# Peptides against a protein of PDB entry 5EIB, part 227

Target 1, 366 residues: chain A of PDB entry 5EIB
Amino acid sequence: VDLEPGTMDSVRSGPFGQIFRPDNFVFGQSGAGNNWAKGHYTEGAELVDSVLDVVRKESESCDCLQGFQLTHSLGGGTGSGMGTLLISKIREEYPDRIMNTFSVMPSPKVSDTVVEPYNATLSVHQLVENTDETYCIDNEALYDICFRTLKLTTPTYGDLNHLVSATMSGVTTCLRFPGQLNADLRKLAVNMVPFPRLHFFMPGFAPLTSRGSQQYRALTVPELTQQMFDSKNMMAACDPRHGRYLTVAAIFRGRMSMKEVDEQMLNVQNKNSSYFVEWIPNNVKTAVCDIPPRGLKMSATFIGNSTAIQELFKRISEQFTAMFRRKAFLHWYTGEGMDEMEFTEAESNMNDLVSEYQQYQDATAD
Target 2, 366 residues: chain A of PDB entry 5EIB as posed
Amino acid sequence: VDLEPGTMDSVRSGPFGQIFRPDNFVFGQSGAGNNWAKGHYTEGAELVDSVLDVVRKESESCDCLQGFQLTHSLGGGTGSGMGTLLISKIREEYPDRIMNTFSVMPSPKVSDTVVEPYNATLSVHQLVENTDETYSIDNEALYDICFRTLKLTTPTYGDLNHLVSATMSGVTTCLRFPGQLNADLRKLAVNMVPFPRLHFFMPGFAPLTSRGSQQYRALTVPELTQQMFDSKNMMAACDPRHGRYLTVAAIFRGRMSMKEVDEQMLNVQNKNSSYFVEWIPNNVKTAVCDIPPRGLKMSATFIGNSTAIQELFKRISEQFTAMFRRKAFLHWYTGEGMDEMEFTEAESNMNDLVSEYQQYQDATAD

## One batch from the design tools (peptide; made by RFdiffusion4, then SolubleMPNN)

Design b2_p22_6_s2 (from b2_p22_6, 11 letters changed)
Fold by OpenDDE base, seed 4:
Structure b2_p22_6_s2 (fold): chain B 366 residues (1-366), chain A 22 residues (1-22)
Amino acid sequence: as target 1 above (366 residues)
Amino acid sequence: PVPLSEEERRELKKKLREERKK
């Protein structure tokens, strides 16, 4: 789905374009112009019914519908505005199904779009209420990984999207292969989301290795485990050491010893015990899938529900506040039918979310 | 390119799944 035709043409002409039904390509002509309000109230609202018709048709064709997965950007107008509209409409029609998102967070390091903090804040407000699971994929973190870890002098969107793709493949491993932990979206939510509003995840993927170092790197369970829990490996621009893990899932892929995985997972928990909440028992889950990702002997994918995710929301909030106090570009949103109150409500809800994370960070076992 | 039939799409998806298991 897009409000622009060019993205759909790229997918159609791509190496996998033929696996999609032609009728499942729903697109507009005018785009959202990086405006959440255009995505949510005008251009997106005109297209949403056509998308819902496709969603219904595909849902009816499912023998067992678990839920929905949306991949979208929170910085743009389409992914943010129309994406959150679509989530709301799907939630209304399918209230008993899991809503899962891969939400790409904006960064000034990657995009020059000045209104991204508005789009992100307005989107987060919707995601707090209408999603069950949200993977926070932060363009800032992706850029920093590409630059610092992968030694890419000028990271491209292709480089960032490669990390996203690896992560998405990793976190969906348990859904795609039988007999795994979190074998369905609902079990993932039960294991990862102890509090309904606190459903924002820090993803990570290992191994991450520069091209020049790949030939010298042994892939071992200890190295995967160490890298997976490294703050520099998080695909959200948060330091886990500044918060506490509520829940963690680790998904190992490839032929390895389950015993060695368990030992390394225990060691990393013990070493980092101060960064876990003590009042959630068995809050670390581990899965091993014998099937490695393409081109690797083994990998590990990290899913963290950490109170450190508040650093991401604080960053967005600070940027939002700096613009909103000046009423910068506000007329672009109000001209599409938004009220200024929607901005203040979205800011308030995101600040409440930050406060909730802080509360649980400071909570001790009574 | 002519769009694949539903059957051809199923076969392609099957092939891609089999290639991913190797």
Scores: peptide ipSAE 0.031, ipTM 0.594, DockQ to the pose 0.013
Fold by OpenDDE base, seed 5:
Structure b2_p22_6_s2 (fold): chain B 366 residues (1-366), chain A 22 residues (1-22)
Amino acid sequence: as target 1 above (366 residues)
Amino acid sequence: PVPLSEEERRELKKKLREERKK
């Protein structure tokens, strides 16, 4: 789905464009112009019914509908505005199904789109209420991984999208292969989301290796485990050491010893015990899939529900507040039928979310 | 290019899944 035809043509002409049904390409003509309100109330609202018709048709064709997965950016107008409109409409029609998102967070390091803080804040407000699981894929973290870990001097969107793809492939492993931990979206939510509003995940992937070091790196379970829990490997721009893990899932892929995985997972928990809440029993889950990803002998994917995710929301909130106090570009949103009150409500809800994470960070077992 | 039929699309998806298991 897109509000611009050119993006759809790029997907259709791409190496995997043929795997999608032609009738499942729904697109507008005018675009959102990086405006959440155009995506949510005007241009996106005109297109949403056509998308819902496709969603309904695909849902009816499912033998067992678990839920929905949306991939979108929060910085642009289409992904943020229309994406959250779609989430709301799907939630209304399918209230008992899981809503899962891969939400790409904006970064000033990657994009010069001045209104990204508005689009992100307005989107987060919708995601807090209408999603069950949200993978926070932060363009700032992706950029930093590309630059620092992968040793790319000038990270491109292609480099960032490669990390996004690896992460998405990793977190969906249990859904795609039988007999795994979190084999369905509901079970994932039960294991990962102890509190309904606290459903924002910090993903990570290992191995991440620079091209110059690939030939010298042994892929071992200890190295994967260590890298997976390293703050520098998080796909969200927050330091887990500044918070506490509520829940963790680790998904190993490849032929490896289950015993070695269990030993390394126990060791990493013991070494990092101060960074876990003690009042959630068995809050670390591990899965092993014998099938490695393409081109790797083994990998590990991390899913963390950490109170440190508040750093990401604080960053967005600070940027939002600095713009909103000046009423910068606000007329672009109000001209599409928004009220200033909706901005204040979105800011308030995001600040409440930050406060909730902080409360559970400071909570003790007593 | 002629769009793939639904069967051809299903076979392509199957092939891609099998290639990921190698």
Scores: peptide ipSAE 0.031, ipTM 0.581, DockQ to the pose 0.014
Fold by OpenDDE base, seed 3:
Parts: structure tokens; C-alpha cells; sequence
Structure b2_p22_6_s2 (fold): chain B 366 residues (1-366), chain A 22 residues (1-22)
């Protein structure tokens, strides 16, 4: 789905374009112009019914519909505005189904789109209320991984998207291979989300290896475990050492010893015990899938629900507040039918979310 | 390019699933 036609042609001409039904390509003509309000109230609102018709048709064809997965950017107008409109409409029609998102967070290090803080804040407001699970994929963290870890001198969107793809493949492993931990979206939510509003995840993927070092790197369970818990390996731009993990899931892929995985997972928890909440018992879940990812002998994917994710929301809030106090570009949004109150409500809800994370970070076992 | 038929898409999806198991 896009508000521009050209993106659909790129997907259709891609190596996997033929696996999608032609009728499932829904697109507009005018685009969102990086404006959340165009995505949510005008251009996106004109297209949403056509998308919902496709969603219904595909849902009816499912033997057992677990829920929905959306991949979108929060910096642009289509992914942010129309994406959150779709989430809202799907939630209204399917209230008992899981809503899962892969939400790409904007960063001024990667994009020059001035209104990204507005689009992100307005999107987070919708995601807090209408999603069950949100993987926070921060363009800043992806850029830093590409530059610092992968040793890419000039990271491209292709390099960032490769990390996103690897992570998405990792976190969906349990869904694709029955009989594993978190084998369905609802079980994942039950294991990962102790509090309904605190459903924002810090993903990570290992191994991340520079091209020059690939030949020399041993892929071992200890090495994967160590990298997966490294703050530099997080795909959200927050330091897990500044907060506490509420819950963690680790998904290993490849032929490995389950005993060795359990030993290494216990060791890393003990080593990092100060970074876990003590009042949530058995808050680390581990899965092993014998099927490695393509081109690797083994991998590990990390999913963390950490109170440190408030750093990401604080960054967005600070940028938002600095623009909103100046009423910068507000007329682009109000001209599409938005009220200025919606900005204030979105800011308030995001600040409340930050306060909730802080409260649970400071909570002790009484 | 002519769009694949529903059968051809099902066969392609099957082939891709089999290749992912290797």
C-alpha cells in the first residue's frame, strides 16, 4: 500500500514481486508529502476503504487469522498517517486480533524531513492505543550499526533495510515454525507485554559482521549471546543499561546445543542482573529453531521490552516540543483538517508513556 | 511481464518454502 504509484512498480518488479496478488497492490496518486494529516485525514482516508476491502478478502482466506503485521515508517506521511489510520480501522473491525507493527523511527542523522517529529509523535499516540506489539526500529540505531559495527563509510537505505529485513525474519521465526516458544502472536504478547501500554520492543540481530571480518568470525552460541545483549547491537537508539528489562525473548536459529544456549542465556542474565526488573519472574524466554537463516550457519534475534526505550520517546518529544512551541509548519496539518489539540493530546500521551516506563523502572519488589 | 496465474503463484510459494528449509 502506498499513496504514490511508483513504489508499487518497484515492489512488483522486485525479486519477490510475483508472490503478491496484483489486486493486493493498493495505491494513490497524490502522495502524502511527508504530512501525517494527509495520510490520516485526506489522501489516506480516500484510499483506506480500498485497503480494508483487500484486508477483509485476505482475512477471509485465512484458516486461522492470528492478527496483522504492519511495516511502516513514522517519519513519512504515508507510513505514519495512513499506516496509523489502517491500524485504527483494522482494530475497530478485528478487536480480538493481534496488531503487530514494525515501526521505523525517524532520525535527523538519516533524514532531512523537517516535520518528522510531528509525524512520529502523532503516530506514537495511535500506536500506544491501537497496537499490541510494536518493534521500534530506529533509523539512528540502524545508521550507527552500519557505520560503527558493519564499517560502512556511507550507509544507504539499502543497508538499513537489510538490517530491518534480518530482524523481521528473526522475530517472525517462531511464527513460521510451529511448536516453538511464541509460536503465535498472542503468546508473544503474553510473554513480552506485562502492561498493555508498554508494548514497544527493542529488537536486535546477531551476527552483525563487517565484510572484512566475516572470514575471521566464529559463529558460536557464546558470541551470538554476547552480541545480542550488547547495547551497540540494539536497533532502537537507547541504552538498555539506562533502564531495566521488563521482558526479553531470544530466538536462536541454526544447529546448536539447547543446553549450551540455556547455559549462555543464564550467564548473560546473571552478568546483567542489574538491568532486569526483579519483580517479574521468568521474564527471559528462549527459543531455538534448527533452521538457520539463509547464508548463515546460526543467528540470534533479540526482543527486549526495556524501560530504556523511554530515551527514544524523550528524543522525539524534545524535537516535537521545540517545533510545536514555534508553531512551525502547523498550517500544513491544520489545513488537512487536524485540530491543534490533537498535537497536544499526542504529546501528552507520549509523555505519559515515558512516565509509565520510568515508574516501572523505579519499582522495587515490595 | 504477464502476471503469474494463481496456480503459478502457489507453485512459486511452495518452491520458495522448500528452498527456505534447505
Amino acid sequence: as target 1 above (366 residues)
Amino acid sequence: PVPLSEEERRELKKKLREERKK
Scores: peptide ipSAE 0.024, ipTM 0.489, DockQ to the pose 0.013
Fold by OpenDDE base, seed 2:
Structure b2_p22_6_s2 (fold): chain B 366 residues (1-366), chain A 22 residues (1-22)
Amino acid sequence: as target 1 above (366 residues)
Amino acid sequence: PVPLSEEERRELKKKLREERKK
């Protein structure tokens, strides 16, 4: 789905474009112009019914529909505005199904789009209410990984998207291979989301290695485990050491000793015990899949529900507030039928979410 | 280019799934 036709042509011409049904390509002509309101109330609203018809048809063809997975950017108008409209409409029609998202967070280091803080804040407001699981993929964290860890001097969107694709492949491993922990979206939600609103995850992937160092690096279970828990390898721009993990899932792939995995996972928890909440028992889940990812002997994917994610939302809120106080570009949104109150409500809900994470960070076992 | 039939898409998806298991 896109509000521009050019994206659809790029997907069709790609190496895997033929795996999609032609009728499942739904697109507009005008685009959203990086405006959430165009995505949500005008251009996106004109297209949404055509998308819902396709969603219904595909849902009816499923023997066992678990839920929906959306991949979108929160900085643009289409992914943010139309994406959240689709989430809302799908939630209304399928209230008993899991809503899962891969939400790409904007960063001033990666994009020059000045209105990204508005689009992100308005989107987060919708995600808090209408998703069950959201993987926070932060462009700032991806950029920092590419630059610092992968030693890419000028990270491109292609480099960022490579990390996103590896992470998406990792977190969906248990859904794609039988006999694994978190084998369905609902089990993942039960294991990862102790409180309904606190459903924003920090993903991570290992190994992350620069091209120059790949030939010298042995892939071991201890190294994978250490890298997954390193703050520098989180794909959300927050430091887990500034918060506490509510829940963690680790997904190992490749031929390895389950005993060694369990030992290393226990060691990392014990070493980092101060960074876990004490009042959620058995809050770390580990899965091992014998099938490695393509091109690697072994990998590990990290999913963290941490109160440190509030740093990401605080960054967006600070940028939002700095623009909104000046009413900068606000007329672009109000001209599409939005009220200034919707901005204030979205800011308030995101600040409430930050406060909730802080409350659970400071909570002691009674 | 002529779009793949549903059967051809199913076979392609099967092939891609098998290649990912190797």
Scores: peptide ipSAE 0.033, ipTM 0.632, DockQ to the pose 0.013

Design b2_p22_6_s3 (from b2_p22_6, 9 letters changed)
Fold by OpenDDE base, seed 4:
Structure b2_p22_6_s3 (fold): chain B 366 residues (1-366), chain A 22 residues (1-22)
Amino acid sequence: as target 1 above (366 residues)
Amino acid sequence: PVPLSEEERRALAEERRRKRAA
C-alpha cells in the first residue's frame, strides 16, 4: 500500500514482485507530502476502504488468522498517517487479532524532512493505543551501524534496508519454523509484553561485519551472544545500560549446541544482572533454529523490551517540542482537518509512556 | 509491580471485544 504509484511499480518490477497478487497493490495518486494529517484524514482516508477490502479478502482466505504485521515509516506522511489509520480500522474490525508493527523511526541523519518529529509523535500516540507489539527500527541506529560498524562512508537506503531485512528475518524466525519459542504472535506478546502500553521492542542483530572484515570473523556462540547484547548492534538508538530489561527474547539460527547457547545466555544475564528487572521471573527466553539466514553459518537476533527505549521517545519529543513551541508548519496539518489539540494529546501520551518506562525502571521487588 | 498474567491479558482482549460489539 502507498499513496504514491511509483513505489508500487518499483515493488512490482523488483526481483520478488511476482510473489504478490496484482489485486493486492493498492495505491493513491497524490501522495501524503510528508504530512501525517494527509495520510490520516484526507488522502489516506479516501484510500483506506479499498485497503480494508483487500485485507478482508486475504483474511477470509486464512484458515487460522493470528493477526497482522505492518511495516511502515513514521517520518513520512503515508506510513505514519495512513499506516496508523489502517491499524485503527483493522483493530476495529479484528479486535481479537494481534497487531504487530515494524515501525521505522525517523532521524535527521537520514532525512532532511523537517516535519518528521510531528509525524513520529502523532504516530507513536496511535501505536501506544492500537498495537500489541511494535519493533522500533530506528534510522538513527541503522545509520550509525552502517557508518561505524559496517564502515560505509555514505550509507544508502539500500544499506539501511539490508539491516531492516536482516532484523525482520530474525524476529520472524520463530513464526516461520515449527517447534520454536514464540511460534505465534500471541505467545510473543505473552512472553514480551508484561504491561499493555509497554510493547515497544528494541531489536538487535549479530553478526554485523564490514565487508573487509567478514573473512576474518569467527562465528561462535559466545561471540554472537556478546554482540547481540552490545548497544552497537541495537537497531534502536538506545543504550540498554541506561535502562533495565523487562523481557528479552534471543533467537539463534544455525547449527550450534543448545547447551552452549544456554550457558552463554546464562553468563550474559549474570554479567548484566543490574540491567534486568529483578521482579519479573524467567524474563529471558531463548530459541534455537537449525536453519541459518542466507549467506551466514549462524546468527543471533535480539528482542528487548527495555526501559532504555525511552531515550528514543525523548529524542523525538525534544525535536517535536522545539518545533511545536514555534507553531512551525502547524497550518499544513490543521489545513487537512486536524486540531492543534491532537498534537498536545500525542505529546502528552508519549511523555506519559516515557514516565511509565522510568517508573518500572526504578521499581524494586520490595 | 506484578506483570499481567496470560488470563488477565485474555480478559482485556475480551473486554475490548465486548466494548466494540456494543
Scores: peptide ipSAE 0.045, ipTM 0.595, DockQ to the pose 0.512
Fold by OpenDDE base, seed 3:
Structure b2_p22_6_s3 (fold): chain B 366 residues (1-366), chain A 22 residues (1-22)
Amino acid sequence: as target 1 above (366 residues)
Amino acid sequence: PVPLSEEERRALAEERRRKRAA
C-alpha cells in the first residue's frame, strides 16, 4: 500500500514482486507530502476502504487468522498517517486479532524531513492504543550499526533496509516454523508484554559483520549471544544499560547445541542481572530453529522489552516540543482537517508512556 | 507490580470484542 504509484512498480519489478497478488497492490496518486494529516484524514482516508477490502479478502482466505503485521515509517506521511489509520480501522473490525508493527523511527541523522517529530509523535499515540506488539526500528541505530559495526563509510537506505529485513526474518522465525516457542503472535504477546501499553520492543540481530571481516569470523553460540545483548547491536537508539528488561526473547537459527544455547543464555542473564527486573519470573525466553537464514550457518535475533526504550520516546518528545512551542508547520496539518488538540493529546500520551516505563524501571519486588 | 496472566490478556481481548460488537 502506498499513496504514490511509483513505489508499487518498484516492488512489482523487484526480485520478489511476483509473490504478491496484483490485486493486493493498492495505491494513490497524490502522496502524503510527509504530512501525517494527509495520510490520516485526507489522501489516506480516500484510499483506506480499498485497502480494507483487500484485508477482508485476504483474512477470509486464511485457515487460521492470528493477526496482522504492518511495516511502516513513522517519519513519512503515508507510513505514519495512513498506516496508523489502517491500524485503527483493522483494529475496529478485528478487535480480537493481534496487531503487530515494524515501526521505523525517524532520525535527523538520516533524514532532513523537518516535520518527522510531528509524524512520529502522532503515530506513537496511535500505536500505544491500537497495537499489541511494536518493533521499534530506529534509523539512527541502523545508521550507527552500518557505520560502526558494518564499516560502511556512507550508509544508504539500502543498507538500513537490509538490517530491517534481517531483523524481520529473525523475529518471524518462530511464526514460520512449527513447534517453536512463540509459534503464534498471541503467545509472543503473552511472553513479551507484561503490561498492555508497554508493547514497544528493541530488536537486534547477530551476526553483524563487516565485509572485510566476514571470512575471518567464526560463528559460535557464545559470540552470537554476546553480540545480540551488546548495546551497539540494538536497532533502537537506546542503551539497555540505562534501563531494565521487562522481558526478552532470543531466537537462534542454525545447527547448534540446545544445551550450549541454554548455558550461554544463562551466563548472559547472570552477567547482566542488574539490567533485568527481578519481579518478573522467567522473563527470558529462548527458541532454537535448526534452519539457518540464507547465507549464514547460524544467527540469533533479539527482542527486548526494556524500560530504556523511553530514551527513544524522550528524543522524539524533545524534538516535537521544540517545534510545537513555535507552532511550526501546524497549518499543514490543520489545513487537512486535523485539530491542534490532537498534537497535545499525542504529546501527553507519549509522556505518560515514558512515565510508565520509568515507574516499572524503579519498581522493586514487594 | 504483577504482569498480566494469559487469562487476563484473553479476558481483555474478549471485553474489547464485546464492546465493539455493541
Scores: peptide ipSAE 0.031, ipTM 0.437, DockQ to the pose 0.457
Fold by OpenDDE base, seed 5:
Structure b2_p22_6_s3 (fold): chain B 366 residues (1-366), chain A 22 residues (1-22)
Amino acid sequence: as target 1 above (366 residues)
Amino acid sequence: PVPLSEEERRALAEERRRKRAA
């Protein structure tokens, strides 16, 4: 789905364009112009019914509909505005299904779109209420991984999207292969989301290796385990050491010893025990899938529900507040039928979310 | 706070589901 036709043409002409049904390409003509309100109230609202018709048709074709997975950007008007409208409409029609998102967080290191803080804040407000599970894929973290870890001097959107794809492949492993932990979206929600609003995940992937270092790197269970818990491997620009894990899932892929995985996962938990909440027992779950990803002997994917995710929301909030206090570009949103109060409500709800994460970070068993 | 069991987390998830279906 896009509000621009050119994106759909690029997908159709791409190496995997043929895996999608032609009738499932829904697109507008005018675009959102990086405006959430265009995506949510005008251009996106005109297109949403056509998307819902496709969603209904695909849902009816499912033997067992678990829920929905949306991939979107929170910086752009289509992904943010129309994406959140679509989430709301799907939630209204399918209230008992899981809503899962891969939400790409904006960063000024990656994009010069000045209104991204508005689009992100307005989107987060919707995601707090209308999603069950949200993977926070932060363009800032992706850029930093590309630059620092992968040793790319000038990271491209292609490089970032490669990390996104690896992460998405990793976190969906249990959904795609039978007999795994979190084999369904609901089971994942039960294991990962102890509190309804605290459903924003910090994903991570291992191995992340620069091309120059690949030949010198062993792929071992200890190294994968160590890297998954390294702040430098997080796909959200948060330091887990500044917060506490509420819940963790680790998904190993490849032929490895389950015993060795369990030993290493126990060791990393014990070593990092101060970074876990003590009042959620058995909050680390581990899965092993014998099928490695393409081109790797083994990999590990991390899913963390950490109170450190508040750093991401604080960053967005600070940028939002600095712009909103100046009333910068508000007329672009209000001109599309949005009320200025919706900005204040969205800011408030995101700040409440930050406060909730902090409360649970500071909570003790006593 | 009382330690949240896996069962309590399931109950919360089910309650959330019921609240959305209502």
Scores: peptide ipSAE 0.030, ipTM 0.553, DockQ to the pose 0.262
Fold by OpenDDE base, seed 1:
Structure b2_p22_6_s3 (fold): chain B 366 residues (1-366), chain A 22 residues (1-22)
Amino acid sequence: as target 1 above (366 residues)
Amino acid sequence: PVPLSEEERRALAEERRRKRAA
């Protein structure tokens, strides 16, 4: 789905364009112009019914519908505005199904789009209320991984999208291969989301290795476990050491010893015990899938529900506030039928989310 | 605070789903 036709042609011409049904390509003509309000109230609202018709058709063809997965950017107008409109409409029609998102957070290091803080804040407001689980994929973190860890001199969108793809493949492993711990979206939500609003995950992937160092790196369970818990491997631009894990899932892929995985997972938890809440028992879940990812002997994917994710929301909030106090570009949004109050409500709800994460970070077992 | 059991996490998840279906 897009509000621009050119993106659909790019997907169709891609190496996997043939896996998608032609009738499942729904697109507009005008685009959102990086405006959330165009995505949510005007251009996106005109297209949403056509998308819902496709969603209904595909949902009816499922023997057992678990839920929905949306991949979108929060910095743009289409992914943010129309994406959150779609989430709301799908939730209204399928209230009992899981809503999962892969939400790409904007970064000034990656994009020069000045209004990204507005689009992101308005989107987060919708995601807090309407999703069951949201993987926060932060372009800030992806850029830093590409530059520092992968040693790419000038990271490209292709390099960032490769990390996104590896992460998405990792976190969906349990859904795609039977006999895993988190075999369905509902069970993942039960294991990962202790509090309904606190459903924003920091993903991580291992191994991350520069092209020049790949030949010298041994892929071992200890190395995967160590790297998976390293703050530098988080796909969200927050330091887990500045917060506490509410819940963690680790998904190992490849032929390895379950015993060795359990030993290494215990060791890393013990080493990092100060970064876990003590009042959620059995808050670390581990799965092993014997099928490795393409091109790797083994991998590990991390899913963290951490109070440190508040650093990401604080960054967006600070950028939002700096623009909103100046009323910068507000006429672009109000001209599409938005009220200025919706900006204030979105800012408030995101700040409430930050406060809620902080409350659970500071909570002690009485 | 009382330690949150897996049952309590399930109950919270079910409550959230009920609030969305209402």
Scores: peptide ipSAE 0.033, ipTM 0.558, DockQ to the pose 0.283

